Peptides against a protein of PDB entry 4U39. Designs and how they scored, part 24

Target 1, 302 residues: chain A of PDB entry 4U39
Amino acid sequence: SIKVIGVGGGGNNAVNRMIENEVQGVEYIAVNTDAQALNLSKAEVKMQIGAKLTRGLGAGANPEVGKKAAEESKEQIEEALKGADMVFVTAGMGGGTGTGAAPVIAQIAKDLGALTVGVVTRPFTFEGRKRQLQAAGGISAMKEAVDTLIVIPNDRILEIVDKNTPMLEAFREADNVLRQGVQGISDLIATPGLINLDFADVKTIMSNKGSALMGIGIATGENRAAEAAKKAISSPLLEAAIDGAQGVLMNITGGTNLSLYEVQEAADIVASASDQDVNMIFGSVINENLKDEIVVTVIATG

## One batch from the design tools (peptide; made by RFdiffusion4, then SolubleMPNN)

Design b1_p28_7_s1
Fold by OpenDDE base, seed 5:
Formats: structure tokens, sequence, C-alpha cells
Structure b1_p28_7_s1 (fold): chain B 302 residues (1-302), chain A 28 residues (1-28)
């Protein structure tokens, strides 16, 4: 099975966004220290952690409380993750629950033998220095606890959106980028009720790779496939170029008018931007909700 | 159940449908 576990407020918002976008073939778990916030989750499985420690009142923006809450609930987490072939751990770093609990949950998943992928955000600079410092500690702990870690620098989202974008919309975009990261991978391996027999290939690309880079490109018009691919490999979300990447997971999503030529063109651009001997697995997705847009998601490892 | 074969590449190893999406998965 494939499990997506949202940890804390940001992680749970991302999970809600995934459910709303019908990301199928995965099981959703919402984890929080705040019982009231947890009740708002759309996930099938809702787990309150640290009930004794926090009494359901949340972690008070303290990562140590989040960590201890996950440690208190270790057995419950193990039970919820048992039998997973792959676990996505998604969280907003810089808060209490997400920052502290996500590394603990990731380690539990890894110890159970699941391919463990972290998809997390760094806070916006405007959220303050304290959150940035807390996030740095959480990210460091995540790196040790996962097979692959995707870090989304929220400040780079501001380069993609209009400068006049309201703060609330910037957070929604961060949740959407988290969704795209999970969905970009899950589409390659998930079948409703079945794991792909080629899960081994994804595991080869993602197992013990450390940090991965994620790029997203969106375009419309006649050259939309090439433009979307070029935007993905030069995405502001990428902290570095993908030219040395030994493994690439790519998703090309378009509407019903998505052509084979467009898919090939996008795949060739991404492959050409990667290592000469890149192992590239990609999905082509026809989404009836898309009109003229093509979305290319690239995850680069190695 | 259309198989999208890309020129110069192997056919998709997996094809599945959801309510609003069709997914084709390709391997090297």
Amino acid sequence: as target 1 above (302 residues)
Amino acid sequence: SHVLVLPGRNPPVKVYHTEKRTVYVYRP
C-alpha cells in the first residue's frame, strides 16, 4: 500500500488538497496534536498524537513538543503505517507538530521497511526567523529519517505567483505544490487498489538518495509542452540545476488534447537536461479538468 | 483503452483510469 501522512496543520492542509484533487490509489492519514484542527481533516484515518502530553491543545509552535507527541504515540503510528510499501510524509516545517513529529514518523516508516519520502515546505521569510531556524532543524532531522526528501522553499513560490498575491493565496499555493510533489510520484506507482509491479524501479530511483530537487512548469499555447518542460527544469523551486541527476521522476499532465508529440517533446527536454545516463520514469496524464494547460512536474534524485 | 506509444520509446508499462484522469506510465 501507499500511504500519505500529513503531519500538523500544513501537512493536513496539503492532504485535504490531495483528497479534493482525487489523488487516488493512496491511503490518507492525518496526524495532529490539535484535536480541533484534526477534526477538520478529510482523511479517512485521523490520529491525535501526544494526547497525554498536549491534551489535544496542540504543540504551541514548539518542535520538541511535536517530537515528544510522536514518541508518545509511536505504537499507534507503527500500527497505522504497518504494511505500507511506500510512505509520503508531508509537513510544513517551522511549526510545532510538523517540525517535531514528521522526522519521528518518517523514521518509523523507514524502520518498517517502507520507501519513505518526505515532501515538506520551508516557511516564508515573512513568517519570521524563529520559524526558519525551527524549520532548518526539522529538515536536518528529516534528511536522516527518509529515503528521499523534497524541500519546497516557500519563498520561491513568490517568484511564480504575482507579487500582489494575498498571503492566504501564497499558503494555498504552497499546499498545491506539496500536492504536486506527492501526486507526481504517486501517479507513477499507484493504481486504484494495486501497487505497480514496477515499484522496484521507483524504489531504485528514490531509495537512500537524500535530497531531491523538484521543479514545476505550467504553460499554454502552441509550444506549451516545450515551455512547460523548460519551466520545470529551470523552476524557481529548484535549488540547483538537474544536470547531474541520475534519477528523474516526471509527470506530464494535460487535457484531452494532450498529444503524443507534446509528451515526447517534454520528456526529451527533461532527459536532455539530466545526466547522460539518467534513469527517467515518467507519467503522461490526461486530466479532463485541464483545458489548454500543460503541467510538467520533475523530481530529480542523485 | 488506447495505448499511447511514444516514438523511439517503449510502450507504457501501466495504464489506468480514474473518473477524470487517464494515466500512462513509462519506464526507460
Scores: peptide ipSAE 0.349, ipTM 0.840, DockQ to the pose 0.244
Fold by OpenDDE base, seed 3:
Structure b1_p28_7_s1 (fold): chain B 302 residues (1-302), chain A 28 residues (1-28)
Amino acid sequence: as target 1 above (302 residues)
Amino acid sequence: SHVLVLPGRNPPVKVYHTEKRTVYVYRP
């Protein structure tokens, strides 16, 4: 089974976005120290952590409280993660609960033998220096606790949105990018109850790889596959070029009119931009909710 | 569903259908 755990406010917003976008073949768990915020989750499984420590009032933007809250609830987390083959831990770094609890939850998943993937955001610069410093500590702790850590630099989202984009919409876009990171991987393997050869390939690319980068490209029109692939490999979310990556995961998603030619064209572009010795896997998904759009997601590991 | 295989390219290793999606898996 594949489990997605949203940790804290940002992680739970991302999980809500995944549910709203009908990401299939995954189980959703919402984790928070704030009981009121947790009640707004759309996840089937809702877990309040640190009930004794916080009394459901949240972590007060303190990562140490988030950490201790997860430690208090370790047994409950273990039970919720039991039997998972893969665990996604998603969080917005820089806050209390997400920053402190996500590494603890990730370590629990890894200790249970699950392929553990972190998908986290760095805060926007406008959220302040304190959040940036807290996020750096949380990211460092996540790197030790996961097989692969995808880090999304929120400031790079500002390069792809309009300059007049309201702050609330910038956060919604961060939630959407978190969704795309999880979905880009989960769609490759999401056959309920089957650990297939596809999961083994994902495991080969993602096991003990440390930090990863994600690029996203969206396009329409006659050359949409090539354009989407080019946008993905040149995405502002990629803090480094993909040519240094040891592993690449690619997802090509389109509507019912997606052709095998378009899939191959996109894959060839990404492969050509990668190292010759790269271990690359790619999948294609036909999403009936897409019309003329192609979405390419690239995850570079190593 | 019939997949058009282009000459000189490898066919998908696996094709499976969900309620709302078709998934094609390719390996190098």
Scores: peptide ipSAE 0.018, ipTM 0.412, DockQ to the pose 0.237
Fold by OpenDDE base, seed 2:
Structure b1_p28_7_s1 (fold): chain B 302 residues (1-302), chain A 28 residues (1-28)
Amino acid sequence: as target 1 above (302 residues)
Amino acid sequence: SHVLVLPGRNPPVKVYHTEKRTVYVYRP
């Protein structure tokens, strides 16, 4: 089974976005120290951590409280993760619960033998220096606790949105990028009856790879496949070129009109931007909710 | 099922497909 765990406010917002977009073949778990916030989750499994420590009042933006809350609830976390082949841990770094609890949860998943992938955000610069410093500590702890860590620099999201974009929309875009990171991987393996066959190859690419980079491209029109692929490999979310990666995961998603030629064109662009001697997984996915849009997601590991 | 051949690379070693998805695995 594939489990997605949203940790804290940002992680739970991302999980809600995933559920709203009907990401198939995954189980959702919402984890929070704030009982009121947790009630707003759409996840089937809701877990309040640190009930004794926090009394459901949240972590007060203190990562140490988030950490201790997860430690208090270790047995409950283990039970919720039991039988998972893969665990996605998603969180907004810089807060109390997400920053402190996500690494603990990730370590529990890893200790259970699950392929553990972190998909987390760095806070926007406007959220303040304290959040940035807390996020740095949380990211460092996540790196040790996961097989692969995708870090989304929220400030780079500002480069792909209009300058007049309201702050709330910028956070929604961050949630959407988190969704795309999880979905870009899960869509490659989340098939009933095929998961076991594909999972071994994904595990080879993602196991013990440390930090990974993610690029996203979206385009419409006659050259939409090529444009989306070019945008993905040159995405502002990529802090480096993908030509140094040891592994590449690509997902191309389109509507029912997605052609083999478009898939070939996009794959050729991504492959040409990658080293010749890398492990690669390419997926083409039909999403009937997409009209004329093509979405290309590239994840570079190692 | 269609095989995605990439220029200058070996053909995919595995191909998985469903009604709405095709996955290609490439190895060096």
Scores: peptide ipSAE 0.436, ipTM 0.894, DockQ to the pose 0.907; fails the geometry check
Fold by OpenDDE base, seed 1:
Structure b1_p28_7_s1 (fold): chain B 302 residues (1-302), chain A 28 residues (1-28)
Amino acid sequence: as target 1 above (302 residues)
Amino acid sequence: SHVLVLPGRNPPVKVYHTEKRTVYVYRP
């Protein structure tokens, strides 16, 4: 089974967005110290952690409280993760619960033998220095606890959205990018009721790889596939170029008019930007809700 | 009829459908 765990407010917002986008073939788990916030989750499984420690009042933006809350609830987390082949741990780093609990949950998943992937955000600079420092500590702890860690720098989202984008929309975009990170991988392995041999290939690409890079490109028009692919490999979300990447997971999504040529063109561009011997797995997705847009997501490891 | 084979590549290793999406998975 594939499990997606949203940890804290940001993680749970991302999970809600994933559910709204009908990401099938995964089990969603919402984890929070705040009982009121947890009640707003759309996840099938809702877990309050640190009930004794926090009394359901949240972590007060303190990562140590988030950590202790997860430690208190270790047995419950283990039970919820039992039998998972893959676990996605998603969180907004910089807060109390997400920053502190996500590494603990990730370690529990890894200790259970699941392929453990972190998909987390760094806070926006405008959220303040304290959040940035807390996020740095949480990200460091996540690196030790996961097979692969995808870190989304929220400040880079500001480079891909309109400058007049409201603050609330910037957070929604962060949730969407988290969704795209999870979906870009889960689409490759998630079949309703079946995890096939393709999971072994994903495991080869993602197991014990440390940090991964994620790029997204969107385009329309005649050269939309090439443009979207070029945007993905040069995405502001990438903290480095994907040159030399030994493993790549790619998703190309278009409408019903997505052509084989467009898929091939995008795949060739991404492969050419990677290591010569790149192991690339990709999904081509026809989404009936898309019209003229192509979306390319690239996750690079190694 | 639902299998999309890319020129010069292996056929998709998996094809599945959701309500609004069709996913084709390719590997090297």
Scores: peptide ipSAE 0.310, ipTM 0.816, DockQ to the pose 0.251

Design b1_p28_7_s2
Fold by OpenDDE base, seed 3:
Structure b1_p28_7_s2 (fold): chain B 302 residues (1-302), chain A 28 residues (1-28)
Amino acid sequence: as target 1 above (302 residues)
Amino acid sequence: MYILRLKGRPDPAKVYHTEKRTIYVYKP
């Protein structure tokens, strides 16, 4: 089974966005220290952590409170994650609950023997230096607790959106990028496609790989596969080129009209931009909600 | 659910039967 656990406000917003986009074949768990915020979750499983410590009033933007809250609720987290083959831990780093609790939850998942993937955001620079410093500590702790850690730099989202984009929409786009990171992997396992990957293939690329970068490309038209692949490998979300990655996981998602030729064309572009010795695994997914669009997701590990 | 064999698909390298679905793995 695949479980997605959203931790704190940003993680829970991402989980809500996944549910709204009908990401299938995964179990959703919402975790928070704030009981009021947790009640707004669309997740089937809702877990309040640190009820004794916080009394449901949240972590006060303190990562140490988030950490202690997860430690207090360890047994409940273990029970909720039990029997998962794969666990996605999603959070916005820089806050109290997400930053402190996500590494603890990730370690619990890893200790249970699940393939543990972190999908987290760095805060925007405008959120201030305190959040950036807290995020750096949380990311460091996540790196030790996961098999693969996908880090999304929120400041790079500002390169994709209009400069006049309201702050609230920039946060919604960050939630959407978190969704795309989880869905880009989960769909390869959970959703039928033209080229299906097994869990062993994904585990080969993601097990004990440490930090990873993600690129996303979307295109339409006759050359949509090639354009989507080119956009993915040149994505602002890739803080480094994919040249030098030890492993590449690629998802090519399209509508019912997605051809094997388009899948191959996209894969060839990503392979040509990668190192010759790269372990590249690609899968293809059919999403009936995609009309003429192709979405290429690239995850570079190593 | 009939996955329409697109004309020209190579034979799957591996076929896995789960309780819920048949998974076809194609080697590139």
Scores: peptide ipSAE 0.007, ipTM 0.360, DockQ to the pose 0.104
Fold by OpenDDE base, seed 4:
Structure b1_p28_7_s2 (fold): chain B 302 residues (1-302), chain A 28 residues (1-28)
Amino acid sequence: as target 1 above (302 residues)
Amino acid sequence: MYILRLKGRPDPAKVYHTEKRTIYVYKP
């Protein structure tokens, strides 16, 4: 089984976005220290952590409170994650709950023997230096607690959206990129496509790999596969070139008209941009909602 | 490029050879 656990405000917003986009084959868990925010979650499983410590009033933007809240609720987290083969831990780093609790939850998942993948955001520069420093500490703790940590630099989202995008929409796009990071991997296992991957393939690429980068490309038209692949490998979300990655996981998602030729073309482009010795695996997914769009997601590990 | 033939995968429905790679397509 695949479980997605959203931790704190940003993680729970991402989980809500996943549910709204009908991401299949995963169980959703919402975790928060704020009971009111938790009530707004669409997840089937809702867990308030640190009820004694916080009284449901949240972590006050303090990561140490988030950490202690997860430690207080360890047994409940263990029970919720029990039997998972894979656990995605998603959070917005820089806050109290997400930054502090996500590493603890990730460690619990890993100790249970699940393939543990962090999908987290760095805060925007406009959120201020305190958020950036807190995020750096949380990301460091996540690296130790996960098999793979996908870090999304929110400032790079501003390079792929309109310059006039309101701040609220920039946060919604960060939630969407978190969704794409989880879905880009989960669909390869849970959703039938033209080329299916098994959990063992994903485990081989993602086990004990540390930091990972994600690139996304979307395109339409006759050259949509090539364009989507080129956009993915040149994505601003890739803080470094795919050149030098030890492993590459690629998802090629299209509508019912997705062809094997398009899948091959996209895979060849990503391959050509990767090292010759890279361990690259790719899968394809059919999503009827994409109509004429192709979405290419690339995860570079190592 | 070690395509780990995971023991137990069915025979690929199609095999494509590119200049750099062999692609195995499995039928769902």
Scores: peptide ipSAE 0.008, ipTM 0.428, DockQ to the pose 0.080; fails the geometry check
Fold by OpenDDE base, seed 1:
Structure b1_p28_7_s2 (fold): chain B 302 residues (1-302), chain A 28 residues (1-28)
Amino acid sequence: as target 1 above (302 residues)
Amino acid sequence: MYILRLKGRPDPAKVYHTEKRTIYVYKP
C-alpha cells in the first residue's frame, strides 16, 4: 500500500488538495498537534499527536514541540503506517508541527521498512528568517530519516505564478506543487497509464538517494510534449540543472489523446538534458481531466 | 551498451533506443 501522511498545517493542506484532486491508489493520514486544524482535514485517518504535551493547542511554531509530540505518539504512528510499502511524508517546513514531527514520522516509516519519500516545502522568504532557519534544521533532519527528500523552494513558485498573485494563492500553489510531487510518483505505480512502473522500479531510483529536486512543465498545442518536457527540465523549482543527477524519475501525464510519440519525444528531451550515465525511468499516465494539456514531472535524485 | 538488467525483472514490454540511451518500458 501507498500512504500519504500530511504533517502539520502545510502538510494537511497539501493532503486536502490531493483528496480534492482525487489522487487514486493512496491512503491519506492527517497528523497535527492542533486538534481544531486537524478536524478540518479531509483525510480518512486523522491523528492528533502530542495530546498530553500540547493539549491540542498546537506546537506554537516550535519544532521541538512538534518533535516531542511525534515521539509521544510513536506507537499510534507505527500502527497507522504498518503494512505500507511506500510512505510519502509531506510538510511545510519552518513551522512547529511539520518541521519537528515530519522527521520523526519519516524515521518511523523507514524503520517499518517502507520506501520513505519526503515531499516538503521551504518557506517563502517573506515568512521571515526564523522560519527559514527552522526549515533548514527540519530539512537536515528529514534527509537522515528518508530514502528521498524532495525539497520544493517556495520562493521559486513566485517565478512561475503571476507577479500579482495574492499571498494566499501562493500558499495554495505550494500545496498544489506538493500534490504534484506526490501524485507524480504515486500515479506511476497506482494509476493505469500507457507506461506504468512497478514499485520495484521506483524503489531502485528512490532508495537511499538523499536530496531530490522536482521540475514541472505544462503545455498545450502541437508541440505540447516537447514544450512540457523543456519546461520541466528548466523549471524554476529545480535549484540545479538535472545534469549531474544520478537518477531521474519522469512522469508524462496527458489526456486520452496522449500519444506514444509524445511520450517518447518528452522522454528524449529529458534524457538529452541528463547525464549519459543517469538511471532514468519514466512512466505515462492518462488523466481524463486533462484535455489538451500535457504535464511533465521530473524528479532528479542524487 | 550496459544493459543493467536488474536480476529478477520481467522482460520489458517495449524497448526504446535513443541516440544516447536504451529505455525499457514495463507493462503492469
Scores: peptide ipSAE 0.037, ipTM 0.552, DockQ to the pose 0.072; fails the geometry check
Fold by OpenDDE base, seed 2:
Order: sequence, then structure tokens, then C-alpha cells
Structure b1_p28_7_s2 (fold): chain B 302 residues (1-302), chain A 28 residues (1-28)
Amino acid sequence: as target 1 above (302 residues)
Amino acid sequence: MYILRLKGRPDPAKVYHTEKRTIYVYKP
């Protein structure tokens, strides 16, 4: 099974966005120290951590409280993760619960033998220096606790969205980028009847790879496949080029009109931007909701 | 089944296909 764990406010918002977008083939778990915030989760499994420590009042933006809360609830986390083949740990770094608890949860998943993938955000610069410093500590702890860590620099989202985008919409876009990171991988594995075959190849690309980069491209029109692929490999979310990666995961998602020629064109662009000696997995996915849009997600590991 | 051939690469080592998804695995 594939489990997605949203940790803290940002992680739970991302999980809600995943559920709203019908990300298939995954089980959702919402984890929070704040009982009121947890009640707003759409996840089937809701877990309050650190009930004794926090009394359901949240972590007070303190990562050490988030860490201790996860440690207090270790047995409950283990039980919720039991039997998972893959665990996605998603969180907004810089807060109390997400920053502190996500590494602990990731380590628990890894110790259970699950392929453990972190998909986390760095806070926006406007969230302040304290959040950036807390996020740096959380990201460092996540790197040790996961097989692969995708770090989304939220400031780079501001390069993709309109300059007049309200702050609230920038956070919603961060949740959407977290969704795309999880979905871009899960869509390659979570196919009914194929899970067991594809998972070994994904493990080869993602096991003990450390940091990974993610690029996203969206386009419409006659050249939409090529444009989406070019946008993905040059995405502002990529902190480096995908050349030199040891592994590449690509997902091409389109509507019912997605052609084999469009898939070929997009794949050739991504492959040409990657080293010839890399392990590559390309998925094409039909999503009836995309109409005329093509979405290309590229994840570069190693 | 359509085999996605990438320029300068060997044919995919594995191809998985469903009604809504096709997955190609390329190995060095």
C-alpha cells in the first residue's frame, strides 16, 4: 500500500488538496498536534499526536514540541504505517508540528521498511527569518530520515504565479505543488494491477537517493506537450538542472485527447535534458478533468 | 502496444499499460 501522511497545518492542507483532486491509489493520514485543525482534515485517518504534551492546542510554532509530540505518539504512528510499501511524508517546513514531527514520522516509516519519500516546502521569505531557520533544521532532519526528499522552495512558486497573486493564493499554490509532487510519483505506481511490478523500479530510483528536484510544466494548445516538457525541465522549482541526476521520474498527464505523439515529444525533451546512463521511468496518465491541458512533472534523483 | 522509443536510448526494458496509464521503464 501507498500511504500519504500530511503533518501539521501545511501537510494537512496538501492532503486535503490531494483528496479534492482525486489522487488515486493512496491512503491518506492526517497528523497534527492541533485537534481543531485536525478536524478540518478530509483524510480518512486522523491522528492527534502529543495529546499529553500539547493538550490538543498545537505546537506553538516550536519544532521541539512537534518532535516530542511525534515521539509520544510513536506506537500510534507505527500502527498507522504498518504494512505500507511506500510512505509519503508531506509538510510545510518552518512551523512547529510539521518541522518537528515530519522527520520522526519519516524515520518510523523507514524503520518499518517502507520506501519513505519526503515532499516538503520551504517557507516563503515573507514568513520571516525564524521560520526559515526552523525549516532548515527540519529539512536537515528529513534528509536523514527519508530515502528521497523533495524540497519545494516556496519563493520559486512566486516566479510561476502572477505577481499580483494574493498571499493566500500563494499558499494554495504551495499546497498544489506538494500535491503534484506526490501525484507525480504515485501515478507511476498506484495503477490497479501494476503496483507490484512498478514499485521495484521506483525503489531503484528513489531508495537512499537523498535530495530530489521537482519540475512542473503546464501548457495548452497545439504544442502543449513540448511546451509543458520544456517548462518542466526549466521549472523555477528546480534548484539545479536535471542533467547529472542518477534517476528521472516523468509523468505526462493529459485529457482524453492526449496523443502518443504528444507523449513521445514530451518524453524526448525530458530524456534529452537527462544523462544517457540514468534510470528513467516515464508515465502517461489520462485525466478527464484536464481537458486541453497537459501537465508534465519531472523528478530528478541523485 | 506502442513502444516509446527515446532518441539515443535502448528500447524500454519494461512497459506497463492500462486503459488510462502507460509506464515505460528505461535502464542504462
Scores: peptide ipSAE 0.433, ipTM 0.915, DockQ to the pose 0.898

Design b1_p28_7_s3
Fold by OpenDDE base, seed 2:
Structure b1_p28_7_s3 (fold): chain B 302 residues (1-302), chain A 28 residues (1-28)
Amino acid sequence: as target 1 above (302 residues)
Amino acid sequence: MYVLKLKGRNDPVKVYYTEKRSIYVYKP
């Protein structure tokens, strides 16, 4: 089974976005220290952590409270994650609960023998220096607790959106990028496509790889496959070129009209931008909600 | 020769060759 666990406010917003977009083949778990925020989750499993420590009032933006809350609730977290083959831990770094609890939850998943993937955001620079410093500590702790850590720099999302985009829409786009990171991997395993990967292939690419970068490209029209692939490898979310990666995981998603030729074109472009010795795997997914769009997701590991 | 190995559970159903690479397509 694949489990997605959203940790704290940002993680739970991302999980809600995944549920709203009907991401299939995964079980959703919402974790928070704030009981009122947790009630707003759409996840089937809702877990309040640190009930004794916080009394359901949240972590007060303190990562140490988030950490202790997860430690208090360790047995409940273990029970909720038991039997998972893969666990996605999603959180917004820089807050209290997400920053402190996500590394503890990730370590629990890893200790249970699940392939543990972190998908987290760095805060926007406008959220202030304190959040950036807290996020750096949380990311460092996540890196030690996961097999692969995908870090999304929110400031790079501002390079993709219009300059007039309201702050609330920028946060919604961050939630959407978190969704794309999880879905881009989970669909390769859980969703039937033209080219399916097995869990063992994904495990080989993602086990004990440490940091990862994600690029996304979307295009329409006659050259949509090539354009989507070019956008993915040049994505502002890629803080480094993919040619330095030891492993590349690629998802090519299209509608029912996705051709094998388009899949080949996209794969060839990404492979040409990668090192010749890179371990690259790719899958092709059919999403009936995509009409004329192709979405290429690239995850560079190592 | 860069082999993009799409390892499915089964034998490749199709092999595509680009100028620089081989792409293996496996049945689901």
Scores: peptide ipSAE 0.012, ipTM 0.418, DockQ to the pose 0.088; fails the geometry check
Fold by OpenDDE base, seed 4:
Structure b1_p28_7_s3 (fold): chain B 302 residues (1-302), chain A 28 residues (1-28)
Amino acid sequence: as target 1 above (302 residues)
Amino acid sequence: MYVLKLKGRNDPVKVYYTEKRSIYVYKP
């Protein structure tokens, strides 16, 4: 089984976005220290952590409170994650709950023997220096607690969206990028496509790899596969080129008209931009909602 | 659908058998 656990406000917003986009084959868990925010979750499983510590009033933007809240609720987290083969831990770093609790939850998942993947955001520069420093500490702790940590630099989202994008929409886009990071992997296992991967293939690429980068490309038209692949490998979300990655996981998602030729064309482009010795695996997914769009997601590990 | 994993640098990593054709997936 695949479980997605959203931790704190940003993680829970991402989980809500996944549910709204009908991401299939995963179980959703919402975790928060804020009971009111948790009530707004669409997840089937909702867990308030640190009820004694916080009284449901949240972590006050303090990562140490988030950490202690997860530690207080360890047994409940263990029970919720029990039997998972794979666990995605998603959070916005820089806050209290997400930053502090996500590493603890990730470690619990890993100790249970699940393939543990962190999908987290760095805060926008406009959120201030305190959030950046807290995020750095949380990311460091996550890196030790997971098999692979996908870090999404929110400032790079501003290079993908229109310059006039309101702040609230920039946060929604961050939630959407978190969704894409989880879905880009989970769909390869859980959703039928032209080329399916098994869990063992994904485990080979993602086990004990440390940091990972994600690139996304979307395109339409006659050259949509090539264009989407080129956009993915040149994505602003890639803080480094994919050359030098030890492993590459690629998802090619399209509508019912997605061809094997388009899948191969996209895969060849990503391969040509990668090192010759890279362990690349790719899968394809059919999503009827994409109609004429192709979405290419690239995850570079190592 | 049967998936055969073939090991080799130029061998198809996966072979998918459909009702109409065999699809060979190569590691690039």
Scores: peptide ipSAE 0.011, ipTM 0.368, DockQ to the pose 0.160
Fold by OpenDDE base, seed 5:
Structure b1_p28_7_s3 (fold): chain B 302 residues (1-302), chain A 28 residues (1-28)
Amino acid sequence: as target 1 above (302 residues)
Amino acid sequence: MYVLKLKGRNDPVKVYYTEKRSIYVYKP
């Protein structure tokens, strides 16, 4: 089974966005220290952590409280994650609960023998230096606790949105990028498509790889596959070129009109931009909601 | 000429790019 665990406010917003977009073949768990915020989750499984420590009042933007809350609730987290083959831990770094609890939850998943993938955001620069410093500490702790850590730099989202984009929309886009990171991997395993990967293939690329970068490209029209692939490999979300990656996981998602030629064209573009010795695996997913669009997701590991 | 047969929605094909950029299609 594949489980997605959203940790704290940002993680739970991302999980809500996944549910709203009908991401299939995964179980959703919402974790928070704030009981009122947790009640707003759309996840089937809702877990309040640190009930004794926080009394459901949240972590007060303190990562140490988030950490201790997860430690208090370790046994409950273990039970919720039990039997998972793969666990996605999603959170917004820089806050209290997400920053502190996500590494603890990730370690629990890893200790249970699950392939543990972190999908987290760095805060926007406008959220202030304190959040950036807290996020750096949380990311460092996540690296030790996961097999692969996908880090989304929120400041790079500002390069793909209009300069006048309201702050609220920038946060919604961050939640959407978190969704795309999880879905881009989970669909390769859980959703039947033209080219599917098994869990063992994904495990080969993602097991004990440390940090990863994600690129996304979306396009329509005659050259949509090539354009989507080019956008993915040149994505502002890629803080480095993919040519240095030891492993590449690619998802090519399209509508019912997605052709094998388009899949091959997209794969060839990503392969040409990658190192010659890269271990590249790719899958193709059919999403009927994508009428004329192709979405290419690239995850570079190593 | 490896004809990549598009397997239907329920018949996934695995495609790997190896170091030689060879596409290996494994039938499940």
Scores: peptide ipSAE 0.007, ipTM 0.382, DockQ to the pose 0.075
Fold by OpenDDE base, seed 3:
Structure b1_p28_7_s3 (fold): chain B 302 residues (1-302), chain A 28 residues (1-28)
Amino acid sequence: as target 1 above (302 residues)
Amino acid sequence: MYVLKLKGRNDPVKVYYTEKRSIYVYKP
C-alpha cells in the first residue's frame, strides 16, 4: 500500500489538493497539532498529534514543539503507517508542525521498512529569515529520515507565475507542486499506463538516494511530448542541471490519446539531457482528465 | 521476452507483460 501523510498546514493543504485532483491508489493521512485546521482536512484519516503538549492549539511556529508532538504520538503514527510499502511525507518547511514532526514521521515510516519519500517545500524568501532557518534545520533532519527527499524551492515558483500573482495563489501553486511530486511517483505504481513501473523499479531509483530535485513540464499540440520534456528538464524547480543526477525517474502522463511514440520522444529528450551513466527509469500514465495535455515529471536523484 | 525496439537511444532492455500491464525497463 501507498500512504501519503500531510504534516502541518502546508502538508495538509497539499493532501487536500491531491484529494481534489482524485489522485488514485493512495491512502491519505492528515497530521496536525492544530485541531481546528485538522478538521478542515479532506483526508480519510485525521490524526491530532501532541494533544497533551499543545492542547490542539498548534505548535506556535516552533519546530521543537512539532517534534515533541510527533514523539508524543509515536504509537498512533506507527499504527497508521503499519503495512505501508511506500510512504510519502509531505510538508511545508519553516513552520512549527511540518518542520518538527515530518522528520519524526518519516523516521517512523523508514523504521517500519517502508520506502520513505519526503516531498517538502522551502519557504518563500518573503516569509522571512526565521522560516528559512527553521526550514534548513527541518530539511537536514528529513535527509536523515527518508530514502529520497524532494525539495521544492518556493521562490522558483515565482519564476513560473505572473509577478502580479497574489500571495495566496503562490501558496496554492506550492501546494499544487507538492501534489505533482507525489502524484508523479504514486501514479507510476498505482495507475495503469502504457508503460508501468513496479514497486521494485521505483525502490531501486529512490532507496537511500538522499536529496532530489523535481522538474515539471506541460504542453499541448503536435509536439506536446517533446515540449513537455524540454520544459521538465529546464524547469525553474530544478536548482541544478539534470546531467549531474545519478538517477532519474520520469513520468509521462497524457490522456487516452497518448501514443507510445510520444512517450519515447519525451524519454529520449530527458535521456539526452542526462548523464550517459544515469540510471533512468520512466513510466507512462493515462489520465482521462487530461484532454490534449501531456505532463512530464522528472525527479533527479543523487 | 519481446523487446519492442523503439527507434531511440533508450531501447527497452526488458519488457515484462503481465495480465494487467506492460512493464518496460530501460537501462542505458
Scores: peptide ipSAE 0.008, ipTM 0.355, DockQ to the pose 0.321

